# Peptides against a protein of PDB entry 5A53, part 126

Target 1, 230 residues: chain A of PDB entry 5A53
Amino acid sequence: LVENVKQALFIPGQSCNKNLHDIMVDLSALKKPDMKRFNRKNDIHPFEDMSPLEFFSEKNDCSLMVLMTSSKKRKNNMTFIRTFGYKIYDMIELMVADNFKLLSDFKKLTFTVGLKPMFTFQGAAFDTHPVYKQIKSLFLDFFRGESTDLQDVAGLQHVISMTIQGDFQDGEPLPNVLFRVYKLKSYKSDQGGKRLPRIELVEIGPRLDFKIGRIHTPSPDMVTEAHKKP

## One batch from the design tools (peptide; made by RFdiffusion4, then SolubleMPNN)

Design b2_p16_3_s4 (from b2_p16_3, 9 letters changed)
Fold by OpenDDE base, seed 4:
Structure b2_p16_3_s4 (fold): chain B 230 residues (1-230), chain A 16 residues (1-16)
Amino acid sequence: as target 1 above (230 residues)
Amino acid sequence: LVSFEDGNGNVYNFLS
């Protein structure tokens, strides 16, 4: 079953600033061609009223949305939303730390639009903790693209790396998630007369450290419906 | 499982 590629809609909120706009542009570049961006600011508060997002999901046929907002309490906030049947499935606030790097901060490397990324997740909590499991699921859904049965490794260009910043115990604040993007470089090394394939990762950006904010989890019924294989 | 190293010596394991 070739699943259709999920389309993403990037929405500037009313409080969207230049930094968030730049982050939006750079992050959305990884989702091309399956991405739309609004140019106008929209006054949306998803944790108060989700109906505008459901409307945009249906109108634009996008099951993925990112709302860009910023306040003193929630600076550089990217609210990631997933819909199922154009209804809100889940939401999570990920606030970008001030130490972010844009694509312009890295050496410009040739990037082919539309290639599937590889993923790596560092931290046991990605498999055990409900919040980090949601983050893992979200980013896989967001960037994985079309699931093809044919593992054509030849079409792999870049790696998305997500790392939980440090260990934590129950009751402690959740550590940030470090988002990194790398380009795969293949070298043939001649060591001792044997050509060994050497693969190196070169960071290409953007570099984002995500602080976890508010979360909306799906109802058990929605989870069941969303996982039903047709 | 494919393992990669970044420029800082960090090893990444990829599930292909």
Scores: peptide ipSAE 0.023, ipTM 0.625, DockQ to the pose 0.083
Fold by OpenDDE base, seed 1:
Structure b2_p16_3_s4 (fold): chain B 230 residues (1-230), chain A 16 residues (1-16)
Amino acid sequence: as target 1 above (230 residues)
Amino acid sequence: LVSFEDGNGNVYNFLS
């Protein structure tokens, strides 16, 4: 079953600023060609009323949405939303720290649109803690591209790395998630007469440190329904 | 050895 690639809709909120716009452009470039962007600001408050997002999901046939907002309390806030059947499945606020880097801050490398990323997750909490499990699931779902059973290495061009910034204990604030993007450079190394494939990782951007904000989790029934294989 | 995962759960191993 070739699952249809999930489409993403990027929405500038009313409080979207230039920095968020630039971040939106750079991050959405990684989702091409399966991405739409609104040019107009929309006054949406997803944790108060989710109905506008459900409307946009259905109208644009997008099961992934990213809302760009900024306030004093939630600066550079990217709200990631997933829908199932055009109803809200889950939401998470990820606030970009001020130390972000755009694609223009890195050496421009040739990038082929539509190639699948590889992922690496650093931190045990990605497998055990409910919030980080949601983040892992979200980013895998967001950038997975076309579902193919065939392992075609030629179709892989970049790596998305996500790292939990440090250890934490129960009751402590959740550490930031460090989002990094690398291009794979394969070169043939002649080591000892055997051609060993050597891979170098070159950071290409954007570089984003995500502070975790509010979350919305699906009901157990919705989880079961969303995971039903057709 | 560096291991990466794709969005489908496939694991790719590369010699570092």
Scores: peptide ipSAE 0.099, ipTM 0.778, DockQ to the pose 0.688
Fold by OpenDDE base, seed 5:
Structure b2_p16_3_s4 (fold): chain B 230 residues (1-230), chain A 16 residues (1-16)
Amino acid sequence: as target 1 above (230 residues)
Amino acid sequence: LVSFEDGNGNVYNFLS
């Protein structure tokens, strides 16, 4: 079963500001053509009432949603939502730190729209800690492209790097996740063997440092249902 | 050696 590429819906909340709008535009550009953006602000508070998001998921046939809100407590907050069967599966708040960089802050490089990114995750917690495991799962799922059996390496131009900023112990605040996007430059090695190409990574943006906020985790039953391959 | 992964579990290896 070729799973259809998940569609993402970007939703400006009532408190969406210019910075968040710009971030939304830049991040959603990486999800083209499989994204929609609302032009109107919507008064949604997902941790208080999830019903509006479920409604939008169903009406727009989007299983991925990003709500853009900003407050004093949760500045530049991107709430990432996944649905299963148009019901909320999980949610996580990722607040963008003020040191963010937009695509316009980097040298413009030509890239093909619609190519799926590759990922690299730096930090053991991405494999062991439940919150970071969720983040890893989320981003891999969010940017999953067409399942082409052909590993057309030529079609892989972008690398998304996610790094846990520093070590932490139990009971300590969770370190930020550093989100970086690179263009992959590959160089053929001159020697005639099947040598792996040498690569250079050039940062293209956006650059986002995510502070982790509130999380909604799926019920065990929903996890089981979501992993049932049809 | 640098390795990347995708949402389908594919691993891509390169020389850095």
Scores: peptide ipSAE 0.541, ipTM 0.940, DockQ to the pose 0.758
Fold by OpenDDE base, seed 3:
Order: structure tokens, then C-alpha cells, then sequence
Structure b2_p16_3_s4 (fold): chain B 230 residues (1-230), chain A 16 residues (1-16)
């Protein structure tokens, strides 16, 4: 089953500011060409009423949405939403720490639009803890790109890295997730007449540290329906 | 050796 590439819709909330707008632009650039952005602010409170998001999902044919809001309690908040059949599947708040870096803060490297990223996840909790499992699933879905049967290694240019910042125990606050983007550079190293392929990772941005906020988990019925192979 | 996974679950191994 060739799943259609999931489309993303970026929505400025009423409290969206310049910093959030810049972050939105840079993060959404990684989702091109499968991305739409609203230019107008929308007064949406997804944890109070999800109906407006379901409406936008259907009208724009987007199964991925990101709402940009900021308050004293939830500064630089990116609410990631997934829909199934234009109904809310899950939501998670990821607040960007103040130490963020934009694409303009890094050396400009040309990247080809539409190439599939590779992923690396650091931290055992990505496979065992329900919140981090959701984050892993979300970002894989978000940046998956076109499903090609051809393992065209030549088309692999970007690496998205996600790292859990430190260890934690049950009942402790969940550590931040460090989001990094790298470009893969292949060099032919002439060491002693043997051409060994050398691969270097160069950070290209954006650099985001995510603090985890509120979460909406899918109903068991929706999980079953979403995993049904057609 | 660094391993990366794509959105389809394909694993790519690179020599670092």
C-alpha cells in the first residue's frame, strides 16, 4: 500500500509572535513541498475544543497540523496534531526553549527539496515510554516524505536527530527532547592510496530543544482503525 | 558504524 505523503498545515495561533513565526518558517521548510501555512492568526485552543482543527484538516486535506502559541505558562509552544479521517488522532505540546537556533544561524548549505530524511533517536525511552514513543511516531510520520520502493541511498541527504536530555525515573519530570538536523557530506579520503568513504554530518538547523507539555492520546478504537491495513 | 532509520523503517548503516 503506497500511503500518500501526509500533508502538514502550520497555523499561527492568536498569541503567535515573531520568534514563533521564524521557527515555524524554518521547521516547515523541511516539510516542503508537502506543507501549507496560514498567514493569518487563528484563535484556536485545541485542548478545550478540537472542532476547529478537524475542520481545517478536512478543508485543507492535511492529516498533520502544527499550532503556534505562546503564553507565560507555555512559552514558544508548538502543538503537533495528527488526524485520521479528519478526526483528531493525537496531540502533543512541544515548547521550544529560548536557546533555539534558526537556519540563518548556520552555514547555508544547498539542500534538495523533497529528499527523504534519515532519523536517529537517542534514548531507550523512545521505545519503552508512551510519551516518547508518541514523539518518535509523530516525527517519523511528519517527515517521512514520499514512500519509494527504491532504496536510493543517493537520495539520502538529511538526518533528523532526536535525543532525550538525560535519564529519568518514574514520577520525575520528563526530560527535554533535543531536535537537530544534519546534512550528510560524503568525502573520498585518500589515506595511503585507499579511498575510504568518509561521511561527515554538518548541522544545518533549525536547532530546537523541546519541553514536553500536554498530551492527547488516541482512543483504543481509533488506534485499531488507524492500524488496519486496507 | 552509525545506523539511521527512514520513515518506512528502512535502516541505513554508515561508517563514521
Amino acid sequence: as target 1 above (230 residues)
Amino acid sequence: LVSFEDGNGNVYNFLS
Scores: peptide ipSAE 0.042, ipTM 0.727, DockQ to the pose 0.660

Design b2_p16_4_s1 (from b2_p16_4, 5 letters changed)
Fold by OpenDDE base, seed 1:
Structure b2_p16_4_s1 (fold): chain B 230 residues (1-230), chain A 16 residues (1-16)
Amino acid sequence: as target 1 above (230 residues)
Amino acid sequence: FETLEPEVPTVTRPPL
């Protein structure tokens, strides 16, 4: 079954700043060709009224949305939204820390557009804690692209690494998620007359440290409907 | 780098 690739819509909010715009451009480049981006600012407050996002989901045929906002309480905030049947399924606020790096901060490596990244997750909480499980699910859905039964290893050019920044106890603030993007470089090393394929991971950006904000979780009924395979 | 500017769909707000 070729599952239709989930399309992403990037929306600048009214409070979108230059830094967050640059982050949006670089992150959206990883979702090409399955990405739309608005140039106009939209006054959207997703935790107050979700109806504008449902409207955009339907009108653009996008099941993934990212809203770019910035305030004193929620600086460089990327609200990730998923829809099911053009209705809000879940939302999560991920605030980008000030130590971010853009693609321009790295040596530009040419890469083929539309290749699926491999994901790596570091931290047990990605499998046990409900918030980190949602983040894992979201990023896998966001970048999975066309379900090819055979991930041709020859098509693997990118690795996205997501790491929970340190240990935490119950009732403590949730640690940041460190988002890193690497390119696989194959080198033919002539060591001792045997050409050993050497693979190196080279960081290509963007580099984003995500602080977790507000979350909207799906209803049990929506979870059941979204997992019904047609 | 052809920036395909997607045509911003005209947000016709549904009438209330």
Scores: peptide ipSAE 0.025, ipTM 0.614, DockQ to the pose 0.045
Fold by OpenDDE base, seed 5:
Structure b2_p16_4_s1 (fold): chain B 230 residues (1-230), chain A 16 residues (1-16)
Amino acid sequence: as target 1 above (230 residues)
Amino acid sequence: FETLEPEVPTVTRPPL
């Protein structure tokens, strides 16, 4: 079953600023060609009323949405939304820390659009903790691209690394998730006539440290329906 | 080249 590539819609909220716009541009570039961006600000408060997002999901045929908002409480906030049947499945607020880097902050490397990234997850909580499991699921779903059975290792150009920033105990604030994007660079090492292929990871950006905000979890019924393979 | 800027559907509130 070739699952249709999930389309992403990037929505500037009313409080969207230049930094969030730039982050939106850079992050959405990784989702090309399977992305749409709105140019107009939309006054959407997803944790108060989800109906505008459901409307946008349906009207744009986008099962992935990212709302860009910024406030004193939720600075540089990227609300990631997933829909199922154009209804809200889940939402998570990921606030970008001020130490972010744009693609322009890195050495410009040519990249092929449409190549599926490999993901790496660092931190046991990605498999055990509900919030980090949701983040893992979200990012895998967001950037999965075409389900080619052939993970052509030859086509592997990008690695997305997601790291939980430090250890935490129950009841402690959830550590940030460090989002990093690398390009695989092959070098031929000329050591003593044996050309050993050397692969290096070169950071290409964006660099985003995500502070976890509010979460909406799917109903058990929606989980069951969303996991039913047609 | 009409860039069909996807008309951002303005959230027209459904008329009450």
Scores: peptide ipSAE 0.031, ipTM 0.627, DockQ to the pose 0.053
Fold by OpenDDE base, seed 3:
Structure b2_p16_4_s1 (fold): chain B 230 residues (1-230), chain A 16 residues (1-16)
Amino acid sequence: as target 1 above (230 residues)
Amino acid sequence: FETLEPEVPTVTRPPL
């Protein structure tokens, strides 16, 4: 079953600024060709009224959405939304820290459009803690790319790394998630007449540190319905 | 009432 690649819609909110616009452009470039972007600001408050997002999901045929907003309380906020049957499944606020790097801050490496990234997750909480499980699920779903049966190692060009920034206990603030993107570069090393294939990871950007904000979790009924579709 | 952007987003092509 070729699962249809999930389409993403990037939405500037009313409070979207230049930094958020630049981050939106760079992050959405990793989702090409399966991405749409709005050019106009839309006044959307997803934790107060979800109906505009459900409308956009249906009308654009996008099961993934990212809303770009910024306030004093929620600076550089990327709200990631997933829909099922054009209804809100889950939402999470991920606020980008001020130390972000854009694609322009790295050596321009050619991106091949449509290549499936490999993911790496660092931190036990990605497999145990509900919030980090949701983040892991979201990013795997967001960047899954084309379902090529050929997991041919020859097609592996990109690695997305997600790291939990430190340990935490129950009741403590959740550590940030460090988002990094690398390109695999093959070198023929001529060391002493033996050509050993050397693979190097080269950071290509964007570089984003995500602070976790508000979360909407699916109802038990929506979880059951989402798992019934093959 | 800021009009919600119409159904078909004008994809801003990044400048070439």
Scores: peptide ipSAE 0.026, ipTM 0.580, DockQ to the pose 0.142
Fold by OpenDDE base, seed 4:
Structure b2_p16_4_s1 (fold): chain B 230 residues (1-230), chain A 16 residues (1-16)
Amino acid sequence: as target 1 above (230 residues)
Amino acid sequence: FETLEPEVPTVTRPPL
């Protein structure tokens, strides 16, 4: 089954600022060619009214959306939305911390557009805790690209690393998720006349620390329908 | 020169 690549739509909200726009540009570059961006700000409040997002999902044929908003309470807020049948499946607010780095902050490296990233997840909560399970599912779904059985090893260029920032107990504030992007570099090291292949990870950006905000979870019925194999 | 990627015809606003 060739799963169709999920298309992403990046939407500047009314409160979108320069920093959040730059973050949007850099993060969306990782989703090329399967990405659209709006140039105009839209006054959308997804936790108050979801109907504009459902409209955009249908009219742009995008099952993934990211709304860019910023306020004093929710600075650099990226609301990630998934739709199923053009209806809202889930939403999560991920606020980018002020320590972010753009692609311009890293050494310019050439990369091929459209190569599928490998993901790494650090933290047991990505498999056990409902919020971090949703984040893991979201990012895998967002950046997974074409599921082609044959291309997985030969086309590996990028690694996306997601780390839970520290341990936490029940009832504590959820730790940030550290988003990092690396390029794989192969070096031939001459050690003692033997060329050993060495692979190094080089950070390429963007570097984003996500604070978790509000969440909308799907109904049990929508979960069942979304997991039905055609 | 930022190559203006051709504006993919995208519905940028819901109907009023």
Scores: peptide ipSAE 0.025, ipTM 0.592, DockQ to the pose 0.039

Design b2_p16_4_s2 (from b2_p16_4 with V3T T5E T7E E11V)
Fold by OpenDDE base, seed 3:
Structure b2_p16_4_s2 (fold): chain B 230 residues (1-230), chain A 16 residues (1-16)
Amino acid sequence: as target 1 above (230 residues)
Amino acid sequence: FETEEPEVPTVTRPPL
């Protein structure tokens, strides 16, 4: 079963600012061609009423959504939403820290659209802690490109790295998640007549440090239905 | 809350 590539919808909220718009443009560029963006601001409060998001999911045929909002309490907030059957499955608030870098801050490297990124996850909590497990699942699902059976190493162009920023104990604030995007660059090193293929990772952006906010987890019934392969 | 009609995203196809 080739799972159809999930489509993403990027939505500017009423409080969307220039920085969030620029972040939205750059992050959505990594999801091309499987991406839509709204140009108008929409007054959506997903933790108070989910109905507008379910409506947008159905009308745009998008099972992934990102709402861009900003307030004093939740600055540069990207709410990531997943739907199943156009109903809300899960949500997570990821607030972008002020140290962000845009694609324009890096050396412009051409990349082929539609190539599946490789993911790397740094931090044991990505496999053990429920919040970081949800983040891992979300990003793997979000940036899943075309299901080419060919894990052709020749098709590996991008690496997305996600790192938990430090250790934490139970009851402590959850550390930020460091999001980084790299391009794989092959060099022919001509050192002393031995052509060794050297591979380098070049950061291409965007660079985002995510502070974790509010979370909506799926009901046990929705988890069961979402895992039922037809 | 009037949910604005879903914007039909103008897919600016890059020019071929």
Scores: peptide ipSAE 0.026, ipTM 0.529, DockQ to the pose 0.182
Fold by OpenDDE base, seed 4:
Structure b2_p16_4_s2 (fold): chain B 230 residues (1-230), chain A 16 residues (1-16)
Amino acid sequence: as target 1 above (230 residues)
Amino acid sequence: FETEEPEVPTVTRPPL
């Protein structure tokens, strides 16, 4: 079954600023060619009214959306939205911390557009805690390229690393998720006449630390429908 | 030189 690649729509909200726009550009570059961006600001409040997002999902044929907003309470806020049948499935606010790095902050490396990244997840909570499970599911779904059985190893160019920043207990504020992007570099080292293949990870950006905000979870019925393989 | 990425045709919500 060739799973159709999910299309993403990046939407600048009314409060979108320059920094958040630059973050949007850099993060969306990782989703090319399966990405659209709006150039105009849209006044959308997804936790108050979801109907504009459902409209955009249908009209742009995008099952993934990212709303870019910034306020004093929710600075550099990326609201990630997934739809199923053009209806809201889930939403999560991920606020980018001020220590972010853009692609321009890293050594310019050539990359092939459209290559599927490998993901790594660091932290047991990605498999056990409902919020981090949603984040894991979201990012896998968001950056999952075409699942072609044959291309996975030969085309590996990028690694996306997601790390939970520290340990936490029940009732504590959820630690940030550290988002990092690496390029795989193969080096041939001549040590003692044997060419050993060495692979190094080189950070390419963007570098984003995500603070978790508000969450909308799907109904049990929507979960069941979304997991029904046709 | 800002490479103006070609405007991907997008359907925006009509202004309410």
Scores: peptide ipSAE 0.021, ipTM 0.551, DockQ to the pose 0.048; fails the geometry check
Fold by OpenDDE base, seed 1:
Structure b2_p16_4_s2 (fold): chain B 230 residues (1-230), chain A 16 residues (1-16)
Amino acid sequence: as target 1 above (230 residues)
Amino acid sequence: FETEEPEVPTVTRPPL
């Protein structure tokens, strides 16, 4: 069963700024060809009214959405939304810290469009803590692309690294998630007449530090429905 | 390849 690749829709909110637009362009480039972007700003407040997002999900056939907003309280805010049957499944606010880097800040490397990234997760909380479990699930779902039974190791070009920034205790503010993108660069090293394959990770961007904001969690019933294999 | 950006569907609220 070729599971249809989940399509992503990037939506500039009314408060979208230049920096957040540039971040949107660079992050959406990693989702090509399975992405759409809107050019027009839309006045959407997903934690007040979800109906406009459900409408966009249905009309664009997109089960993934990213709303780009910025305010004094929620600067450079990327609201990630997933839908199931064009209904809101979950939402999470991820605010990009001011230390971000764009693709233009790195050495331009040619890459094949549509290759799936490998993910690496650093921090035990990605498997134990409900918020970090949701983030892990979201990013895997967002970039997983076509379910090929054989991940041809020959097709591995990109690594996305997600790291929890430090330890935390119960009741403390949740640490940021460090998002990093690397390209695998193969070198033929001629060491002592044996061509040893050397693989190096080269950062290609974007570089994003995500501060966690508001979360909408699915109902138990929606979890059950979304996990029903057809 | 310029992907033609799909026209933003005008959110016509369904009539109540």
Scores: peptide ipSAE 0.025, ipTM 0.601, DockQ to the pose 0.065; fails the geometry check
Fold by OpenDDE base, seed 5:
Structure b2_p16_4_s2 (fold): chain B 230 residues (1-230), chain A 16 residues (1-16)
Amino acid sequence: as target 1 above (230 residues)
Amino acid sequence: FETEEPEVPTVTRPPL
């Protein structure tokens, strides 16, 4: 079963600013060609009324959406939305910390569009804690390109690293998720006539530290339906 | 300059 590549829609909210726009551009570049961006601001409040997002999901045939908003309470907020059958499946607010870096802040490296990133997750909570499990699931789903059975190792260009920033106990604020993007760079080392291939990870951006905000979790029925392979 | 794919125009919900 070739699962159709999930299309993403990036939506500037009414409070979208230049920084969020720049972040949107850079993050959405990693989702090309399976990405749409709106150029106009939309007044959407997804935790108050989800119906505009369901409308956009259906009208744009996008099962992934990212709403870009900023307020005093929720600065640089990226609301990630997934739909199933054009109905809201889940939502999570991920607020970008002020220490963000854009692609322009890194050494420009040529990249091939449409190559799937490899993911790495650092932190046990990605497998155990419901919120971090949702984040892991979301990002894997978001950047999952065409299901090629061949993980063509020859096509591995990018690594996306997601790290939970520190340990936490029950009842403590959830640590940020550190989002990092690396390019694999091959070097030929000439040591003593043996060319050993050296692979290095070079950060290419964007660099985003995500503060976790509000979450909408799917109903048990929607979970069951979404996991039914046709 | 990677030709940025043209941004999709905002689709507004028709007024109910």
Scores: peptide ipSAE 0.021, ipTM 0.556, DockQ to the pose 0.066

